# Peptides against a protein of PDB entry 5HOI, part 159

Target 1, 351 residues: chain A of PDB entry 5HOI
Amino acid sequence: FRYMPFSPAGTPFGFTDRRYLTMNEVGYVSTVKNSEQYSITVSFFDVGRFREYHFEDLFGYDLCFLNEKGTLFGQSKTGQIQYRPHDSIHSNWTKIIPLQAGERITSVAATPVRVIVGTSLGYFRSFNQFGVPFAVEKTSPIVALTAQNYRVFSVHYSQFHGLSYSLSELGTSSKRYYKRECPLPMSLPNINSDMKKDANLDYYNFNPMGIKSLFFSSYGDPCIFGSDNTLLLLSKWRSPEESKWLPILDSNMEIWKMSGGKETTDIHVWPLALAYDTLNCILVKGKHIWPEFPLPLPSEMEIRMPVFVKSKLLEENKAILNKKNEIGADTEAEEGEEDKEIQIPVSMAAE

## One batch from the design tools (peptide; made by RFdiffusion4, then SolubleMPNN)

Design b1_p18_5_s2 (from b1_p18_5, 8 letters changed)
Fold by OpenDDE base, seed 1:
Structure b1_p18_5_s2 (fold): chain B 351 residues (1-351), chain A 18 residues (1-18)
Amino acid sequence: as target 1 above (351 residues)
Amino acid sequence: DEEEREELYEKVKESLAK
């Protein structure tokens, strides 16, 4: 296993000179390889609120986190980080994170009030928005980070224990844990099934955990979107004993529904954020599971717990089967194999 | 289980196609 740099909704280069470093509800950060340099562009969905900007990257930033106030960049190998405010009022700052031999920055996160750096050795480093350090903590190896305000959602990996997560609040004086290295019930990429497609191999080499994105909902609940295309939400995290992961959306099921029950291998959900009860996402069309260039417009997908969808479908199918058994056998009409669009019951489309 | 999920979806597809 190799620890790779993670950024929320980041894409691989693939066979191209360009990729997205990160994307979320605020915007998207792209990098283009120009010989020995990179050109980074920070783009926004709200073009009235924010102005797109670009700069030359001499360091080869492979980590990024975008928020409403600025963009954090990181270089996984050198330990360099840069924070760039979107406004011209605040200055950019750079720091070098001290790394041990073989240590990598695996993830970075930034809020308007905190900067967080996680490493492959499990060093958790916290800073304020001006880069002033608060603390260094040793945790299990960090594979992903996200943050909202003072809260940090961290994903950890151990070869012996698999995936775990922590939820913490970074106050001014202390770190509070709501959850500390608890088991994360996320499916890892299935190397044997998913790697049969060469296009998936490139993605898993880029992101071996299959974590497409990691964010907080608009309500401040931790969310994770894995390789299984299921959106997991951590509910009741304030009550340690009652806290549970909820599969709030199976995006493969939703694509299947949107396609009239046709198997579509060419449409993929790329998660950006959860706003209320809607997943903000990119609907990717094509061979790659990640968005290419240009970036499609964001789409909204309503959250639906798969358990309720499955139970309703099974009940409706039982009701249809029972009705077919009550209507006697007589009409042998050879109505041809027309592509019967699965009439997704309107009841499942309207709730 | 991912297999149980696929089998359940296939059963649902088959039952809706009928």
Scores: peptide ipSAE 0.000, ipTM 0.322, DockQ to the pose 0.040
Fold by OpenDDE base, seed 3:
Parts: C-alpha cells; sequence; structure tokens
Structure b1_p18_5_s2 (fold): chain B 351 residues (1-351), chain A 18 residues (1-18)
C-alpha cells in the first residue's frame, strides 16, 4: 500500500497534461503541466460572486482544498503548503510542514477559520486561517480530511484495522471529539473485481482508497462517497451511541433508473457536495469514471435510500411482461422485437 | 412498501434537518 495525496473529488492526469486538483460546490481547481512547472487555475461555478484566477506553480502542488474564502494547496513530499484567499485584501501565505523521513502530507483541509494538515504517520496539525499553529496530535495514519467551520472529518487507515473515521471540533482552547477512530463501514476497492476496465486502474493508482470525495452536508453532517458509488451520511453524530452511517444514495441504481433499466457503462456520478436532499454532482460521460476537460455543468441527484433490490425490480418487470404476453396471445400482432425499455413505475422515478 | 418508503424518507429528512 502507498499513501497517496488525497483531495476531495480530485482527478488523475491519466494520459493528459491536465487534471483537477479538487472540486466541490464552490468550484474546481485545475492544474496543467508545462515542462517542469504547473499552471493552476481556480474556477468557480458562481461567476457573479467569484473571479477566476490563475498562477504558476513551481512546487508541483498535489493537494488542494477549496472553500468560499480561499484555496489551500499542499505538496505531499516537501511539506509545503500555501493558502490563497480569493479576496485580494488578504495576503497569501506559505509554510513548510516538518516531515519525517518517508512521511507525506496525505490530505489538507481549510475553512474560513482553520487549516488542517494530515500525514501518513498520523500527525494531525491544526492552524488558523493565517497559518498560526494551534496543536499537533498523533493519530492513526490520515488518508483523507474535510472540514466545515470548526468541525473536521478525518479518515484513517491502519493495515491491521482497515478504515476508521474521526469527527472533531477545533475550538480555540481544545480539540473535542464526537467520534474518535471509529470503524468506517466503507468497502475498499477490490482490485480483482472492480478493475476489469483498464480505465479504473489509473484511478486506483491515483486514489487507492477509492474515496471519490468526502464533505460536510449543508446541515453539517459528514458525508463520504466511495468506490461503490454509494453516498454515506453520518446521522446522529451528536449522540455517540445513536450515531449511524446511512446509505442515502446508490448512484449506480439511480443511473440505472434514469436509463430506463438499461445497463449503462459510460455514465458515472462524480460527487461534489450534498445540499439539503440533493447530491450536487458531475455526470461523467465516457470511458473514465472521472470528469475530463471541459468540466460539464453540475447536476442534481435527489437522495434516495436504496430500499429496492435491483433483482426484485427485474423479476417484477419480467412477471408483468409475462402476464401481458399471456393475455396478448390471441392477437397475432407482429410487434417486432424492439428493445422493450423496462418501464420503471412513475412513482419510483418521480419521488 | 410505498408507505414504508415514505416513512424512511421522512426519517432521513428529519435526520438531515437536525
Amino acid sequence: as target 1 above (351 residues)
Amino acid sequence: DEEEREELYEKVKESLAK
């Protein structure tokens, strides 16, 4: 296993000179490789509220986190981080995170009030928005971070225990845990079954945990979107005993419904954010499971708990078709073998 | 089935709203 730099909804280069460092509901950060340097562009979905900007990156930033106030960049090997406010009134700052031999920054997060750095040795470093350090804590190895306001959602990996998560609040005086290294019920990518397509190999080399993104919902609940394309939400996290992960959306099932029950292998959901009851996402069309260039417009997908089993729906539809054929046996109408789209009941499509 | 689904959705909405 290799610790790779993680950024929310980041994409690999693949066979191109460009990739997305991160994307969310605010916008998307792209990098273009030009010989020994990179050109970074910070783009926004709300072009009326924000102005796109670009800069030259001589360090090769491989970590990024975008929020409404600024962009945090990091270099996983050198330990360099840079915060760039979107507003020109506030100065950019750069800092070097001290790394041990073989230690890497694995994830970074930034809110308007906090900067967080996680490492492959489990060093959790917290700063204010100006890069002033608060604390250093040693945890299990950090593989992913997200943050909203003072709250931090961290994903940890142990070779012995698999995936765990923490939910913490970074107050002014102390860190509070709501959850501390609790088991995360997310499946790791199965290299043998899921990698049947060469296009997936490049992605799993880039992101071996298969975490496409993690974020907080608009209500402040931790969300994670894994390689299974299921959106998990942590419900009731304020009550330690009642807290549970809810599978609030199976995006593969929703794509299957939208296609009229056809197995589409060329449409993929790329998660951005959860706003109320809708997943903001990119519908990726093509060979790769990640968005290419140019970025498609975001789409909304309503959250739906996977109550229905695809197999039962297919059996019920076959039973309905067989009943129609038994009743229709007396009329010799040569209606040809047109690909009878599985009529998904309108009630299953509209709610 | 449909009522159990609606109750599940309302429970999810209520869990999101807290």
Scores: peptide ipSAE 0.012, ipTM 0.452, DockQ to the pose 0.029
Fold by OpenDDE base, seed 5:
Structure b1_p18_5_s2 (fold): chain B 351 residues (1-351), chain A 18 residues (1-18)
Amino acid sequence: as target 1 above (351 residues)
Amino acid sequence: DEEEREELYEKVKESLAK
């Protein structure tokens, strides 16, 4: 296993010269290879609040985190990080994170008040928004980070224990844990099933954990979106004994519903953020499970607990079709081979 | 099934609201 640099909703280059370093509800950061250099563009969905900007990247930043106040960049191998405020009032700053031999920065996160760096050796480094260090902690190897305000959601990997998570709050004087290296009930990518398509191999090589994104909800709950395309939300995290992961959306089920019960293999959900009860996402059309260029407009997908079994819905729809055919057998009407969209009951579409 | 769904959805809504 190799620790790869992770950024929320980051995409591979694939066969192209360009990729998204990160994307979320604020915007998207792209990088383009230009010979020995990279050109980075920071783009925003709210063009009224933010101005798109670009710069030349001589370092080859492979880590990124975007927030409403700035963009954090990182280089996984060199340990260089750069914070770029979106406004011109605050200055950019650059810092080198000391890395041991073979250590990599695996993830970075930034809020308006904190910068966090996680490494393949489990060094958790915290800074303020100006790059002033608070602490260095040794944890299990960090594979992903996200942060909101003072809260940090970290995903850890151990060869012996699999995936774990921590939820912490970074005060000025101390780190508080709400959760510390607790088991994360997320499935890892199934190499044998998922790798049947060459496009999935490229993505797996880019992101071996299959974590498409992780974020905090608008309410400040940790969310993670894995390779199974299920959105998990950490419920009741303030009560450590009552805290549970809730599968609040099966995006494959929602795509299946949107497709009139047809199995579509060309539509994919790419998660951006959870705002209230709605997953902000990119609906990716095509062979790749990740968005290409240009980026489609974000779509909204209502969260729904996956209570319904696809098989039961198909049986109910077959029973409805059979009843219609029994009633229709007495009327010779040439109702042509119109593609009988499986009418998902309006109740199930509105629930 | 429907009651378990409503309870699960309420538990999600309660989690989101806190």
Scores: peptide ipSAE 0.024, ipTM 0.483, DockQ to the pose 0.027
Fold by OpenDDE base, seed 2:
Structure b1_p18_5_s2 (fold): chain B 351 residues (1-351), chain A 18 residues (1-18)
Amino acid sequence: as target 1 above (351 residues)
Amino acid sequence: DEEEREELYEKVKESLAK
């Protein structure tokens, strides 16, 4: 296992000279290799509110976090971080995070009020938006971070315990934990089953945890989207005993329904954000599970608990097909059994 | 905000109970 730099919804280079460093509901950050340099572009979905900007990157930033006020960049090996406000009112700042031998910055997050840096040795470093340090805490190795306002959702990895998560609030004087290194019920990528396609191997080498993204919902609930393409939401996190992960969307099931019950292997959900009851996402078409260039327009997908078992729908459709075949309609259409659209019951379309 | 969140969670919970 190797600790890799993680950014929310970041994409690998693959065989190209370009990738997305991060993307969310605000926009997307791209980087292009230009010989020994990189050109970074910060683009926005709301072009009326924000102006796209670019700059030359001499450091090779491999970590990024975008918010409504600025972009945080990081270099996993050197420990350099840079914060760039979107406005011209506030100045850019740069800082070097001290790293031990073999330590890497694994994730960075930024809100309008906090900057967070997590490392492969489990150093959790907090700053204000101006890069003034608050604290350094030693945790289990950090593999992913996201933040909203004063709240931080961190994912940790232990060789002995697997994935854990923390939910904390970074006040002015102290860090409060709502959850501290609790088990995260997310499946890790299965090397033997998932790696049958070369495209999945490239993604696994880029992101060994298979965490496509993590974010806070519009309601301020921690969300995570893993390699199983299931959106997990942490419910009731204010009540330690009542807190549970809810599988609020099986995106593979929703793609299967949208495809009329055909097994499509060329459509993929790439998560951006959860706004109320709707997942903002990119519908990726093609071989790669991640968006390429140009970026498709975001799509909306309603959250639906996976109540319907694919097997029951397939059994019901087989039973309907068998009943239609017993009612001897001589329709000679030898069209192969594979192409029959599964009639989704009207009751599923109206809720 | 908190009421709308509880209503969303009750809807999600009701959808799980079907």
Scores: peptide ipSAE 0.021, ipTM 0.507, DockQ to the pose 0.023

Design b1_p18_5_s3 (from b1_p18_5, 10 letters changed)
Fold by OpenDDE base, seed 3:
Structure b1_p18_5_s3 (fold): chain B 351 residues (1-351), chain A 18 residues (1-18)
Amino acid sequence: as target 1 above (351 residues)
Amino acid sequence: DEKEREELYNKVQSALAK
């Protein structure tokens, strides 16, 4: 296992010169290789609220976190971080995180009030939005971070215990834990089953945990989207005893329903955010499970708990078809109500 | 906010109970 730099919904380069460093509901950050340097572009979905900007990256930033106020960049090996406000009122700042031999920054997160750095040795470093340090805590090795306001959702990995998570609040004087290194019931990528497609190997090498993204919902609940394409939401996290992970969406099941029950292998959900009861996502068409360039427009997918098993739905549909055929033997009833195939949005018909 | 979250939670739980 290698600790790889994680950013929410980040994509690999693959065979291209470009990738997304991160994307969410605010926008997307891309990087393009240009010889020994990179050109970074910060793009937004709300083009009326935000102005796209770009800059030359001489450091090779491989970590990114985007919020409504700025973008945090990090270099996993050197320990360099940079915060770039979207506004011109606040200055950019750069800091070097001290790393031990073989230590890497594995994830970074930024809110309008906090900057968080997690490492492969489990150093959790907290800063204000100006890069002033608050504390350093030693935890289990951090593999992913997200944050909203003062709250931090961290994913940890141990070779002995697998995945765990923490939920904490970074107040002014102290860190409060709501959850501390509790078991995370997320399936890891199965190398033997999932890696049969070459496209999955490149993604696994980029993201060995299979965490496509993690975020807080609009209601402030921790969410994670794994390699199984299931959206997990942490419910009742304020009550330690009542806290549970809810599988609120099986995106593979929803794609299967949207296709009229056909096995589609070329449509993939790429998670951005959970807004109310809808998953904001990119519908990816093609061989790769991640979006390429240009980025498709975001889509909304209504959350549906996976109550139904595909086999039962297929049996029920067969039973309905058999009943229609038994009744249809006696009545010349007109064939006229074609089940309107849910039109795949016109944007997916152009490639 | 807290009421809307409880309504969403109840909507999700009601969808689980069908």
Scores: peptide ipSAE 0.000, ipTM 0.311, DockQ to the pose 0.023
Fold by OpenDDE base, seed 2:
Structure b1_p18_5_s3 (fold): chain B 351 residues (1-351), chain A 18 residues (1-18)
Amino acid sequence: as target 1 above (351 residues)
Amino acid sequence: DEKEREELYNKVQSALAK
């Protein structure tokens, strides 16, 4: 296993010279390789509120986090981080995170009030928005970070214990844990089943944990979207004993429903954010499970608990078809069995 | 915030209970 740099909804280069470093509800950060340097562009969905900007990157930033006030960049190998406010009122700042031999920055996060750096050795470093350090904590190896305001959602990996998560609040004087290295019930990518497609191998090499994104919902609940394309939400996290992960959306099931029950292997959900009860996402069409260039417009997908089993819906539809065939409609239309749209019950479409 | 979160939680729990 190798610790790879993680950024929320970041994409690999693949066979191209360009990739997304990160994307969320605010916008998307792209990097283009130009000889020995990179050109970074910070783009926004709300073009009325924000102005797109670009700069030359001589360091090869491979970590990024975008928020409403600025963009944090990081270089996983050198330990360099840079914060760039969107507004010209505040100055950019750069720091070097001290790394041990073989240590990597694995994830970075930034809010309007905090900057967080996580490493492959489990160093958790916190700063204010001006890069003033608060603390260094030793945790289990960090593989992913996100943050909202003062709250931090961290994902940890141990070879012995698998995935764990922490939820913490970074006050001015101390770090409070709501959850500390609790088991994360997320499925890891299955190398044997998922790697049959070359496109999945490239993504796995880029992101071995299969975490497409993690974010806080608009209500401040931790969300994670794994390789199984299931959106997990951490419910009741303020009550340690009542806290549970809820599978609030099976995006593969929703795509299957949207396709009329056809097995489509060319449509993929790429998560951006959860706003209220809608997943903001990119619908990706093509060979790759990640968005290419240009970025498609974001789509909204309503959250729906995976109550329906695909097999039961197929059996019910077969039973309805068999009953229609018994009623003796001799219409010999050889419409091949593959093209029959599954009648999704109208009651499932209207909630 | 907290009320809306509770409403979302209840919506999700009601969907799990069907």
Scores: peptide ipSAE 0.000, ipTM 0.324, DockQ to the pose 0.023
Fold by OpenDDE base, seed 1:
Structure b1_p18_5_s3 (fold): chain B 351 residues (1-351), chain A 18 residues (1-18)
Amino acid sequence: as target 1 above (351 residues)
Amino acid sequence: DEKEREELYNKVQSALAK
């Protein structure tokens, strides 16, 4: 196992000279290899609110976090971080994070008020938006971070315990835990089943945990989207005993439904954010499970708990077809092989 | 790994000193 730099919804280079460092509801950050340097572009979905900008990256930033006020960059090996405000009023700042031998920055997060750095040795470093340090804490190895306002969602990995998560609030004087290294019931990538496609091997090498993204919902609930394409939401996290992960969307099921019950292997959900009851996402068409260039427009997908099993829907549709065939024996009409779209019962489309 | 880190760190320091 190797700790890889993680950024929310970041994509691999694959066979290309370009990738997305991160993307979310605010926008997307791309990097292009140019000889010994990189060209970074920070693009926005709301082009009326924000102006796209670019700069030359001499450091090879492999970590990124975008928010409404700025972009945090990090270099996993050197420990360099840079914060770039989107406005020209606030100055860029750069800082070197001290790293031990073999330590890597594994994830970075930034809000308008906090900067967080997590490492492969489990160093959790917190700063204000100006790069002033608050604290250093030793945790289990950090593999992913996201943050909203003062709240941080961290994912940890142990070879002995698998995935865990923490939910914390970074006040001015203290860190409060709502959850501390609790088990994370996320499925890890299945190397044996998923690696049958070369494209999945490239993605696994880029992101061994299969965490496509993690974010806070518009309501401030931690969300994670794994390799199983299931959106998990942490419900009732304010009540430690009542807190639970809810599978609020099986995106493979929703794609299957949208396709009239056809198995589509060329449509993939790439998560951006959860806004109210809709997953903001990129619908990726093609062989790769991640967006290529140019970036497709974002789509919205309604959240739905996966209460229905595909097998039951297929059995019910077969039973309906068999009943129609028992009634229709007398009309020899050439019903052409129209690929009978599985009519999802309206009741299953309304819940 | 460590040598690559050091080379990259030195590149970073040289770029920050400009």
Scores: peptide ipSAE 0.000, ipTM 0.368, DockQ to the pose 0.012
Fold by OpenDDE base, seed 5:
Structure b1_p18_5_s3 (fold): chain B 351 residues (1-351), chain A 18 residues (1-18)
Amino acid sequence: as target 1 above (351 residues)
Amino acid sequence: DEKEREELYNKVQSALAK
């Protein structure tokens, strides 16, 4: 196993000279290889609120976190981080994170009030938005971070225990834990099933944990989207004893429904954010499970608990088709072979 | 604002818990 730099919804280069470093509801950060340097572009979905900007990257930033106030960049090997405010009022700042031999920055996160750095050795470093350090804590190896306001959702990996998570609040004087290295019930990528296509191999080499993204919902609940394309939400995290992960969306099921029950292998959900009851996402069409260039417009997908089994929906639709054929057998009407879209009952499409 | 957000949060959590 190798610790790879993780950024929310980041994409691999694949066979191209370009990739997305990160994307979310605010926008997307791209990098292009130009010989020995990189050109980074920070783009926004709300073009009225934000102005796109670019810069030359001589360091090869491989970590990124975008928020409404700025972009945090990191270089996993050198320990360099840079924060770039979107406005011109605040200055950019750069810092070197001290790394041990073989240590990597594995993830970075930034809010308007906090900067967080996680490492492959489990160093959790916290800063304010100006790069002033608060604390250094030793945890289990960090593989992913996200943050909202003062809250941090961290994913940890142990070779013996698999994935765990922490939920913490970074106050001014102290760190509070709501959850501390609790088991994360997310499935790891199944190399044998998921890697049957060479196109997926590049992604799993880039992201061996299969965490496509993690974010906080608009309500401040930790969310994670794994390789199984299921959105998990941490419910009731304020009550540690009542806290549970909810599978609030099976995106493969939703794509299957949207296709009229046809197996689609060329449409993929790429998660951006959870806003209220909708997953903001990119619908990726093509060979790769990740968005290419140009970036498609974001789509919204309503969250739905996966209560229904595909087999039952197929049986119900067969029963409806058989009833229509029994009624239609007495009328010689050449209703042509119109591709009978499986009518998903409107009730199952509205709940 | 904060109270309405808490009520909305509780409503969503109740809906997701059914």
Scores: peptide ipSAE 0.000, ipTM 0.324, DockQ to the pose 0.021

